# Ledger of designs, part 204: peptides against a protein of PDB entry 1IK9

Target 1, 211 residues: chain A of PDB entry 1IK9
Amino acid sequence: MERKISRIHLVSEPSITHFLQVSWEKTLESGFVITLTDGHSAWTGTVSESEISQEADDMAMEKGKYVGELRKALLSGAGPADVYTFNFSKESCYFFFEKNLKDVSFRLGSFNLEKVENPAEVIRELICYCLDTIAENQAKNEHLQKENERLLRDWNDVQGRFEKCVSAKEALETDLYKRFILVLNEKKTKIRSLHNKLLNAAQEREKDIKQ
Target 2, 207 residues: chain A of PDB entry 1IK9 as posed
Amino acid sequence: MERKISRIHLVSEPSITHFLQVSWEKTLESGFVITLTDGHSAWTGTVSESEISQEADDMAMEKGKYVGELRKALLSADVYTFNFSKESAYFFFEKNLKDVSFRLGSFNLEKVENPAEVIRELIAYALDTIAENQAKNEHLQKENERLLRDWNDVQGRFEKAVSAKEALETDLYKRFILVLNEKKTKIRSLHNKLLNAAQEREKDIKQ
Target 3, 195 residues: chain B of PDB entry 1IK9 as posed
Amino acid sequence: MERKISRIHLVSEPSITHFLQVSWEKTLESGFVITLTDGHSAWTGTVSESEISQEADDMAMEKGKYVGELRKALLSVYTFNFSKESAYFFFEKNLKDVSFRLGSFNLEKVENPAEVIRELIAYALDTIAENQAKNEHLQKENERLLRDWNDVQGRFEKAVSAKEALETDLYKRFILVLNEKKTKIRSLHNKLLNA

## One batch from the design tools (peptide; made by RFdiffusion4, then SolubleMPNN)

Design b2_p24_4_s1 (from b2_p24_4, 11 letters changed)
Fold by OpenDDE base, seed 2:
Structure b2_p24_4_s1 (fold): chain B 211 residues (1-211), chain C 211 residues (1-211), chain A 24 residues (1-24)
Amino acid sequence: as target 1 above (211 residues)
Amino acid sequence: as target 1 above (211 residues)
Amino acid sequence: KEEEEEEKKLKEELERIEEALKKK
């Protein structure tokens, strides 16, 4: 079961933060359990896939688009943009919510909720879920942090090896050129010496012919 | 203000999870506010630095060690090891906790709490803090995940450059040796040719002298 | 690109050295 808890403000009680819990299996489209609480009382309702389908049909909206709007309304909490207005009557247990656009406001859905007999149990369970989520997220953060530190060390190791490889390539090239120039110069000197010996031998022959 | 919420089990109500909130400024040693809730009622108490010091003295424990034990008891929640036992009387509002070791159980501290008149406000604020902590931890997780993905890309880039540098070094060495061997062989051939010319010139001179 | 350009410069320098070694 997936769950999302969000804080909402009811039009009827704007000074009191309410908490909207939605619980579902795999997809919100398959139905969900909604819980509303003010930290003292709690109200719950179950919404079936058939009710979601009927509400989409009544709105003349494609089901996937409608479920997408439900997800934004019920799972995001009221983000800083008052795009969604939530209403609840404690007397009728009627919960409804509207999407407010610039030029259009429309009802997105409505649910009949039931007052929970033992709200403290629901509230304790909700707090337990929050604490479990905090612990899980903290463990994930600690894991990701250790992984980041590992990746950074690994990057620095490879970077240092790369820089050494570049420097070693340049040094190797320079050393090879120096060594080869020395050997070539020795060979050039030997060639020049042999040429001079040939010239001297030719000059001596020319002297021997001239007697 | 720093805050930690933990779940505890009271010896008096072992079937009902209670939540222990501790709030402090910078260090727990400077004093703290303790809140206990069962999701319906709440109880609060303020513990001063002087009370902590007095309790450490009464225990004949070094203050830093005592605060270290308080931190383990009050901020960790009951970890899976029942090292800490929590007791609360709703009638007297007396909260006390014990450290249980193999051979020794001792009282670690006690506080007089006061019943909160509006527990719903305290519970709502506690849930708000949990939701804020979840949101902060989620944002941190998303950031760390993006950083991990970046570091992995950067590592792969440098690794690929390093492998290319290694291969290029080996190729350069091989190419240089081949080129220099060719040039050296040309010079060796020229030296051999000049030596043969010298030998021929010497043989011709020896013929001219015998003539 | 930079590595290919360095490798090209190195080849051109090698050729210049080879030509200078053929001429002397």
Scores: peptide ipSAE 0.000, ipTM 0.809, DockQ to the pose 0.005; fails the geometry check
Fold by OpenDDE base, seed 1:
Structure b2_p24_4_s1 (fold): chain B 211 residues (1-211), chain C 211 residues (1-211), chain A 24 residues (1-24)
Amino acid sequence: as target 1 above (211 residues)
Amino acid sequence: as target 1 above (211 residues)
Amino acid sequence: KEEEEEEKKLKEELERIEEALKKK
């Protein structure tokens, strides 16, 4: 089961932060349980897949698009844009929310909630879930941090080996050329010496022919 | 101000998870505010630096060691080891906790709490803090994940460049040697040709002398 | 003989260059 808790402001009680918990299995489309609390009272309702389908049909909206809007309203929290307005009557236990755009305002959904007899249990469970989520996220952060430190070390090690390889390649090339030039120059000197000996021998033979 | 919320079990109410919030400035040694809640009621107390020092002195414990024990008891939560036992009287508002080791059990500290008049505000603020902490940790996780993915790409890129550099070094060495051998063989052939010419010239001169 | 000795010296010099390069 997946769960999301969001802060919302009710039109009826704008000074009191309310918390909206939504719990579902795999997809929000299959239905969900909604829990509203003000830190003293709690209200819960179950929304079925059929109710979600009916609300989508009543809105003349494609179901996937409607569920996408439900997800933005109920799971994203009230983002900094008052795009979603939440209403709840504690008397009727009727919860509804509206999407407010510049040119269009419409009711996105409505749910009948039931007052929880033991709100403290719901609140404690909600706090427990938050603390568990914090602990899980901290463990993930510590793991990712250690992995980042490992990857950075591994990168530095390979980078250092790469730089050494480049330098070693350039040094090798330079050394090979120097050695090559030395051996070539020795062979050139020997060729020159042999040519001079051949010229001298030819000149001596020409002298011997000239008597 | 720093803050930690922990789950605790009270000896008087072992079936009801309580939440212990501790808030402090920089160090727990300078004093802290403790808040206890069961999701319905809340109790708050302020612990001064002087009270911490007095408790350390009464225990004949070094202050830094005592603060270290307070940190384990009050900030670490009840770890899986029941090393710390928490007691609270709702009647007297007296909170105390014990450290239980195999060979030694002792009271680690005690605090007088006051019942909060509006527990819902405290609970809402506590939930808000949990939700903010979740959001901050999620943002950190997403950042670290993106950094890990970047570092992994950077590592793969450098590794691939390193492997190419190694291969290019080996190929260069092989090519340089092949070219060197070709030029050397040409010079060797020329030296041999010149030696043969010199030998022939010497043999002809020896024939001319014998002639 | 002298040519074979020079060819041998040149081979030995090449082998020394090859070995000196394998050891780095």
Scores: peptide ipSAE 0.005, ipTM 0.808, DockQ to the pose 0.004; fails the geometry check
Fold by OpenDDE base, seed 3:
Structure b2_p24_4_s1 (fold): chain B 211 residues (1-211), chain C 211 residues (1-211), chain A 24 residues (1-24)
Amino acid sequence: as target 1 above (211 residues)
Amino acid sequence: as target 1 above (211 residues)
Amino acid sequence: KEEEEEEKKLKEELERIEEALKKK
């Protein structure tokens, strides 16, 4: 079961923050339970998949689009854009909400709710769920923080090894070139010396042939 | 202002989860506001720094240790170890709590609370705080997740560059050694050839002199 | 690019060494 709690304002009671809890199984399309509370009283209703389908058909709206609008209205609360307006009559227990477009408002849905006999239990359970969610999110945050710190250490270690590898490559190249130049120069000097000895020997032979 | 909400069980009402809200400024030692609720009624009291000091003195406990026990009792709720027992009389509005040691329980503190006239407002504010905390923690989680994904990419990039640097260093060393061995062998062959020519020239001269 | 430029410098230095060894 999934659950979302949002704060909403009712047109009839704009000074009193209400809380809208929506509970559903896998998808909101399969139906949901709606609970409204003012922190003193609570009202609950169940909306079936058939009711959702009927409301979509009555609105001449594609079901997936309609469910998408339900999700925005019921699971996000009144966003900063006043896009959704909520109405509730405590006398009739009738809840309805509208989508506000630029030049037109239209009713998106309506629910008959029932007043809960023991609202304190519903409120306590709602607070328990909030506290559990806080604890779970805190544990996840602590885990992600520790992982972040680990990844940063691992990155610094590899970066430092990479910089050392670059420097060691440059140093190796420089050292190898220096050593080879020295050895090659020695061999070159030896070749020149041997060539000069050969030239001298040839010149001496040419002198000996000339008596 | 800092705030912590915990769930507790009262000895008088063990079947009803109560919520204990503690609000304080910088440190719990400077005093705090305590609020108890059952989701229908609420009770509030203010505990001053002087009262905390007096309770510590009356217990013959060092103030820092006493505040440490208050923090464990009031900010963690009843941990799984039943280390703290909570009592509240709705008739007297007297709240007290005990620390349970192996063979002895002792009263850790007591507070006179006042029944809140409008408990629904306190409950709504408490729920609002929970929802705000959830939203803040979710935003932090999303941030940390994105940062972890960034750090992981950055680590993979550096790791791949490091591996390429290692391979390039080994390849460089191998190539340089091969090239130099070839050049040195050519020079060594040339030196040998020149030495043999010198020996032959000397032998021919010795023959010409005998001739 | 930097690796290609280093490899190119390395090749040019090796060629200079080889040429200097052929001319002398």
Scores: peptide ipSAE 0.000, ipTM 0.809, DockQ to the pose 0.005
Fold by OpenDDE base, seed 5:
Structure b2_p24_4_s1 (fold): chain B 211 residues (1-211), chain C 211 residues (1-211), chain A 24 residues (1-24)
Amino acid sequence: as target 1 above (211 residues)
Amino acid sequence: as target 1 above (211 residues)
Amino acid sequence: KEEEEEEKKLKEELERIEEALKKK
């Protein structure tokens, strides 16, 4: 079961923050349970898939679009405060909400709620859910922080190995060139010496032929 | 101001989860405000630095150790449920808690609370704090997730550059050795050719002298 | 790019050394 709690302001009680809990199975389209509380009283209603389909039809709205508007109104919390208005009568237990557009306001949905006999139990369960969610999110934050620290160490280790590899490549190249230049110069000197010996031997032979 | 909410079970009402809110400035040692609620009623008390010091002295406990026990009892939530027991009388508004050790239970602290006139306001503010904490932790989780994805990309980029550097080093070494072996073999062949020419010239001169 | 330019400079220096070694 999925759950979302949001704070809302009622048109009838704009100074008192109310809390809207919506609970559903997998998709909001399959129906949901709505709970309203002011921290003293609570009101609950069940909205069926049939009622959602009927409200979409009554609005002449495509069901997927209508459910998309329900998600924005009921699950986003107060978005930019002026887009959705919430109304509730404690006398009739009638809850309705409107979408405010620039030029047009229209009713998006309406629910009959029932006053909860034991509001303290609903409020305690709501606080328990909030505390459990805080604990889960804290554990996730600690895990992500440890993973960030691991990834940063792994990055620094590879970066340090990369810099050593670059330096080792340059050093290897420099050493190889120095060694080869030395060996090549030795061979060049030996070739020059042998050429000079050959030239001297040829000049001596030309002298011996000339008697 | 720092705040912690925990769930506790009272010895007098073990079936009803109560919520213990502790609020303090910087350190618990400087004093704190304690709020107890069952989701219907609320009770609040202020504990001064002087009262904390007096309770530590009455226990013959070092103040830092005593404050350490207060943190475990009041801020950890129910640790392993059996280590701290909480007692509250709605009649006297007297709250006390005990530390249970294997062989000894002792009173750790006691507070006089006052019944809150508007418990709904305290409960609404408590729920608001929970929802704000959830939103902050969600934003932190999203930030840490994005940072993990960044660090993983950066690691993959450096790893790929490192692997290319290793391969380039091996290729460079192999190419340099091949080129130098070729040049050295050419020079060795030229040296051998010049030595053979010198030997032939010496043998011809020795024939001309015998002639 | 810098590594390719260094590798290119090195190839050119190797070629200069090879040519200097072929000409003496």
Scores: peptide ipSAE 0.000, ipTM 0.809, DockQ to the pose 0.005; fails the geometry check

Design b2_p24_4_s2 (from b2_p24_4, 15 letters changed)
Fold by OpenDDE base, seed 1:
Structure b2_p24_4_s2 (fold): chain B 211 residues (1-211), chain C 211 residues (1-211), chain A 24 residues (1-24)
Amino acid sequence: as target 1 above (211 residues)
Amino acid sequence: as target 1 above (211 residues)
Amino acid sequence: MEEEKKRKEEEELLKRIEKALKKK
């Protein structure tokens, strides 16, 4: 089961932060359990897939789009833009929420909740879930940090090897060319010397023929 | 102010998870505020630096070591090893905890708590803190994940450049040597040819002298 | 003619090598 807890402000109690827990299996579309608490009382309701479908139909909204709006309202909490307004009557246990757009405000959904007999159990479980989530996220964070440090070391090692390879390539090229020029010049000098010896020998032979 | 919430089990209520919040400034050694809750009631106490020092002295323990034990007991929660036992009397509001070692169990500390008049406010604030901590940790995790993905890409890019550099170095060396050998062999052939011409000229001259 | 062509090609190669060495 997946779960999300969000903070909401009820229109009837704007000074008291309420917490909205939604629990679902795989997708919110298949239905969910909603729990509302003020830290003293708790209220729970179950929303079926059929109710979600009915609300979508009543709104003349495509089901996937409607479920998308439910996710934004119920799982993201009141975003900083007050786009979603939450209403709850403790007397009737009727919960409803509205989407407020610049030009249009409309009811997005409504749920009948039941007051939990032992709210302390719900609150304790909710806090436990928060603490477990914190611990899991901390462990993930520590893992990612260690991996980050590893990747950074590995990057530095490869970068250093790359720079050494570039330098070694340039040095090799320079050395090979220098050696090549030296050997080539030696051979050229020897060729010139041999040509001069041949010319001298030919001149001496021409002198010996000329007596 | 720093804060830690942990789950504890009270000896008097082993079936009911309690939550122990500790809040402090910079170091636990300077004093802290302790809050205990069961999700219905809450109790708060303030522990001064002087009380911490007194408890350390009463235990004949070095203050830094004692504070280290307080951190383990109060900030780490009951670790999986049941090393710390927590006791609380709702009647006297007396909270005490013990360290249980294989050979020795001893009281580590005690605090007088006061029952909070409005526990719902404390519980709401505690849940808010948990939710904020979750959000912060999620943001950190997302950042670290993106950074890890970046570092992995950067590593792959440098690795690919390095491999190309190695291959290019080897190819360059091979090409230079091949070209060098060709030119050198041509010069060697020319030198050999010129030497043979000189030898032939010398032999002809020796024939002409013997003639 | 072929020997002179080869000699010119070698001189060009040497000039390229020398030019590459001077650029460092």
Scores: peptide ipSAE 0.021, ipTM 0.814, DockQ to the pose 0.004
Fold by OpenDDE base, seed 4:
Structure b2_p24_4_s2 (fold): chain B 211 residues (1-211), chain C 211 residues (1-211), chain A 24 residues (1-24)
Amino acid sequence: as target 1 above (211 residues)
Amino acid sequence: as target 1 above (211 residues)
Amino acid sequence: MEEEKKRKEEEELLKRIEKALKKK
């Protein structure tokens, strides 16, 4: 089961932070359980897949698009954009929320909630879930940090090897060319010397033929 | 201000998870505010540096060691090791905790708490802190994940360049040696040819002298 | 003609080597 807790402000109680918990299986589209609390009282309701479909139909909205709006309204918390307005009557236990656009406000959904008999248990469970999530996220953070440090070490090691390889390639090329030039020049000198000896021998033979 | 919330079980109410919040400035040694809640009621107390010192003295424990024990008891939550036992009387508002070792149990500390008049506000603030911590940890995790992905890409890039450098070095060495050998062999052949011509010329001259 | 061609090829190779050495 997936769960999200968000802070919301009710139009009727703007000075009191409320908490909206939504829990669902796999997709919000298949229905969800909604819980509202003010830290003293709690209210819960179940929204079925059929109710979601009916609300989408009543709005003349495609179900997937409607569920997308529900996800933004119910799971994202009040992002800094007051795009969603939440209303709840403690008397009627009627919860409804609106999407506020520049020139258009419309009711996105409405749900009947029931007052929880033991709100302390719901609140304790909610806090437990938050603490579990903190612990899980901290463990993940520590793991990612260790992986980050490992990857950085591995990068430095390969980078150092690469730099050494580049330098070694350049040194090799220089050394090989220097050695080749030296040997080649020696061979050229030997060839020239032998050619001169042949020329001298030929000239001497021509002198010996001329007596 | 630093804060830690932990789940605890009270000896008097073992079936009800309680939450212990401790808040302090820089170090727990300089004093702290403790808050206990069951999701319905809340109790708070301030523990001063002098009280911490007095408790350490009464226990004949060095202050730093005592604060280390306080940190384990009050900030670590009930780790799976039931090393710490928490007691609270709602009637007297007296909170005390014990360290349980194999053969020794001793009272580690005791505090007078006061019942909070508006527990809902304390509970809401506590939930807000948990939600803020979740959001902060999530943002940090997303950042670390992106950094890890970056470092992995960077590692792959350098590794690929390194492999290319190694291959290029080996290819260069092979190519240079092949070229050098060809040229050197040509020069050696020319030297041998010239030497043979010199030997033939010398032999012909020796024949001409004998003639 | 072949010896002259080879000599020119060797001289060109040497010039390339010398140029490569001067660039470092």
Scores: peptide ipSAE 0.020, ipTM 0.813, DockQ to the pose 0.004; fails the geometry check
Fold by OpenDDE base, seed 3:
Structure b2_p24_4_s2 (fold): chain B 211 residues (1-211), chain C 211 residues (1-211), chain A 24 residues (1-24)
Amino acid sequence: as target 1 above (211 residues)
Amino acid sequence: as target 1 above (211 residues)
Amino acid sequence: MEEEKKRKEEEELLKRIEKALKKK
């Protein structure tokens, strides 16, 4: 079961924050339970999949689009743009909401709610759910924070090793070239010396032939 | 201002979850506001720094230790070990709590509360605080998640560069040694050849002298 | 002629190596 609690303002009672709880199984399209509370009284109603389908049809709206609007209205509360207006009559227990467009408002849906006999129990359960959600989110935050710290340490370790590897590669190249030059120069000097000895020996032989 | 809401069970009403809200400035030691609610009624009281000091003195407990116990009792609720027991009289509005030790329970503190005239407002504000906390924690979770993903990408990038650097270092060493060996062997062969030519020239000269 | 060509090629290689070492 999924649940969302939102703050709403009723047109009839704009000074009192109301809370709208929606509970559903898997998808909002399959139906949902709606609970309204002012912190003193509570009202609840069940909306079936058939009712959702009927309201979509009555509005001549594609069902997926309609459910998308329901989700925005009922799960987000009145967003910062007053895109949705909520109305509730305590006398009739009739709840309805509208979508406000630039030039027109239209009724998006309506529900008959029933007054809860023991609102305190509903309110307590709602608070319990909030506290549980806080605890779960806090535990997740602590876990993610620790994971971030781990990843940062691991990154720093690899970065340090990488820098050392780069430096070591450069040092290796330099050292190997220096050693190679030294040895090659020694060999080159020896070859030159041996060639000179051969030249001298040839010149001496040519002198000995000339008596 | 800091705030904590916890679930508690009263000895007088063990079947009804109560909520204990504690609000304080900077430190609990400086005093706090306590609010108790059952989702229908609410009771509030203010505990001053002087009262906390007096209760610590009356208990012959070091103030820091006493405040530490208050923090555990009032901010954690009844932990899994029923370490703290809560009592409240609705008639007298007297709230007190005890710490349960293995062989003894002792009163940790007591407060005179006042019944709130408009409990619905207190309850609504409490729910608002919970919803705000949920939203803040969710935003923090989303941020931490994105940061984790970033750190993981950065780690993978550096790791890949490091592995390439290691491989390149090994390849460089191998290549340089192979090249050096080739050139050195060529020079060594040339030196040997020149020595042999010198030896032959000397032998020919010795033959010419004997001739 | 071929020995002199090889000698020049080796000298060029050595000069390149020396130049690479001086740039670090």
Scores: peptide ipSAE 0.021, ipTM 0.812, DockQ to the pose 0.004; fails the geometry check
Fold by OpenDDE base, seed 2:
Structure b2_p24_4_s2 (fold): chain B 211 residues (1-211), chain C 211 residues (1-211), chain A 24 residues (1-24)
Amino acid sequence: as target 1 above (211 residues)
Amino acid sequence: as target 1 above (211 residues)
Amino acid sequence: MEEEKKRKEEEELLKRIEKALKKK
């Protein structure tokens, strides 16, 4: 079961933060349980897949698009832009919400909720879920941090090896060229010396022919 | 202000999870506010630095060690080993807790709490803090994840460059040696040829002298 | 004598290079 808790503001009680919990299996489309609480009272309702389908049909909206709007409304609260308005009557237990666009507002959905007899249990469970989520996220953060530190060390090690390899390549090239130039120059000198000896020998022969 | 919320079990109500909120400035040693709630009622007390010092003195414990034990008790709940036992009387509003060791249990501290008139406000604020903490931790997780992915890419890039550098160094060495061997062998051949020409010239001279 | 020493040193260098090339 997946769950999301959001803070919402009700039009009827704008000074009192309410919490909207939505719980579902795999996808919101398959139905969900909605719980509203003010920290003292709680109200719960169950929404079936058939009710979601009917609401989408009544709105003449494609089901996937409608569920996408439900997800934005119910799992994010109003969001930073107050795009969604939430209404709840404690008397009728009727919960409805609207999407507010620039030029048009429309009802996105409505649910009949039931007052929970023991709201303290619901509230305790909600707080437990929040604490568990914090602990899980903290453990994930610690793991990711350790991995980040590891990856950074590994990067530094490879970078250092790479730089050493580049330097070693350049040094090798330079050393090899120097050594080979020396040897080549020695061979060139020897060739020149031998050529001069040949020229001298030829000149001496020419002198011996000229007596 | 720093805050920690923990779930605790009271000896008087072992079936009902309670939440222990501790709030402090910079260090727990400087004093703290303690709040206990069961999701319906709330109780709050303030503990001063002087009270902490007095309790440490009464226990004949070094203050830093005592504060360390308070931190373990109050900021972690019972922990996985149930090392700490929590007691609360709703009638007297007396909260006390004990450290349970293998051979010895001792009282670690006690506080007089006051019943909160509007527990719903305290509970709402507590839930808000939990939701804010979840959001902050989630944002941190997303950031760390993105950084991890970046570091992994950067590592792969450097590793690939390093491997190419190693291969290039080896190829360079091999290529240079091959080229220089060829040139040196050409020079050796030329030297040998010139030496043979010198020997032939000397032999011809020796023939001309015998003639 | 010096020319023969140099020739030997060059031959040794060449042999080292050839050995290095044969071992890769």
Scores: peptide ipSAE 0.020, ipTM 0.814, DockQ to the pose 0.004; fails the geometry check

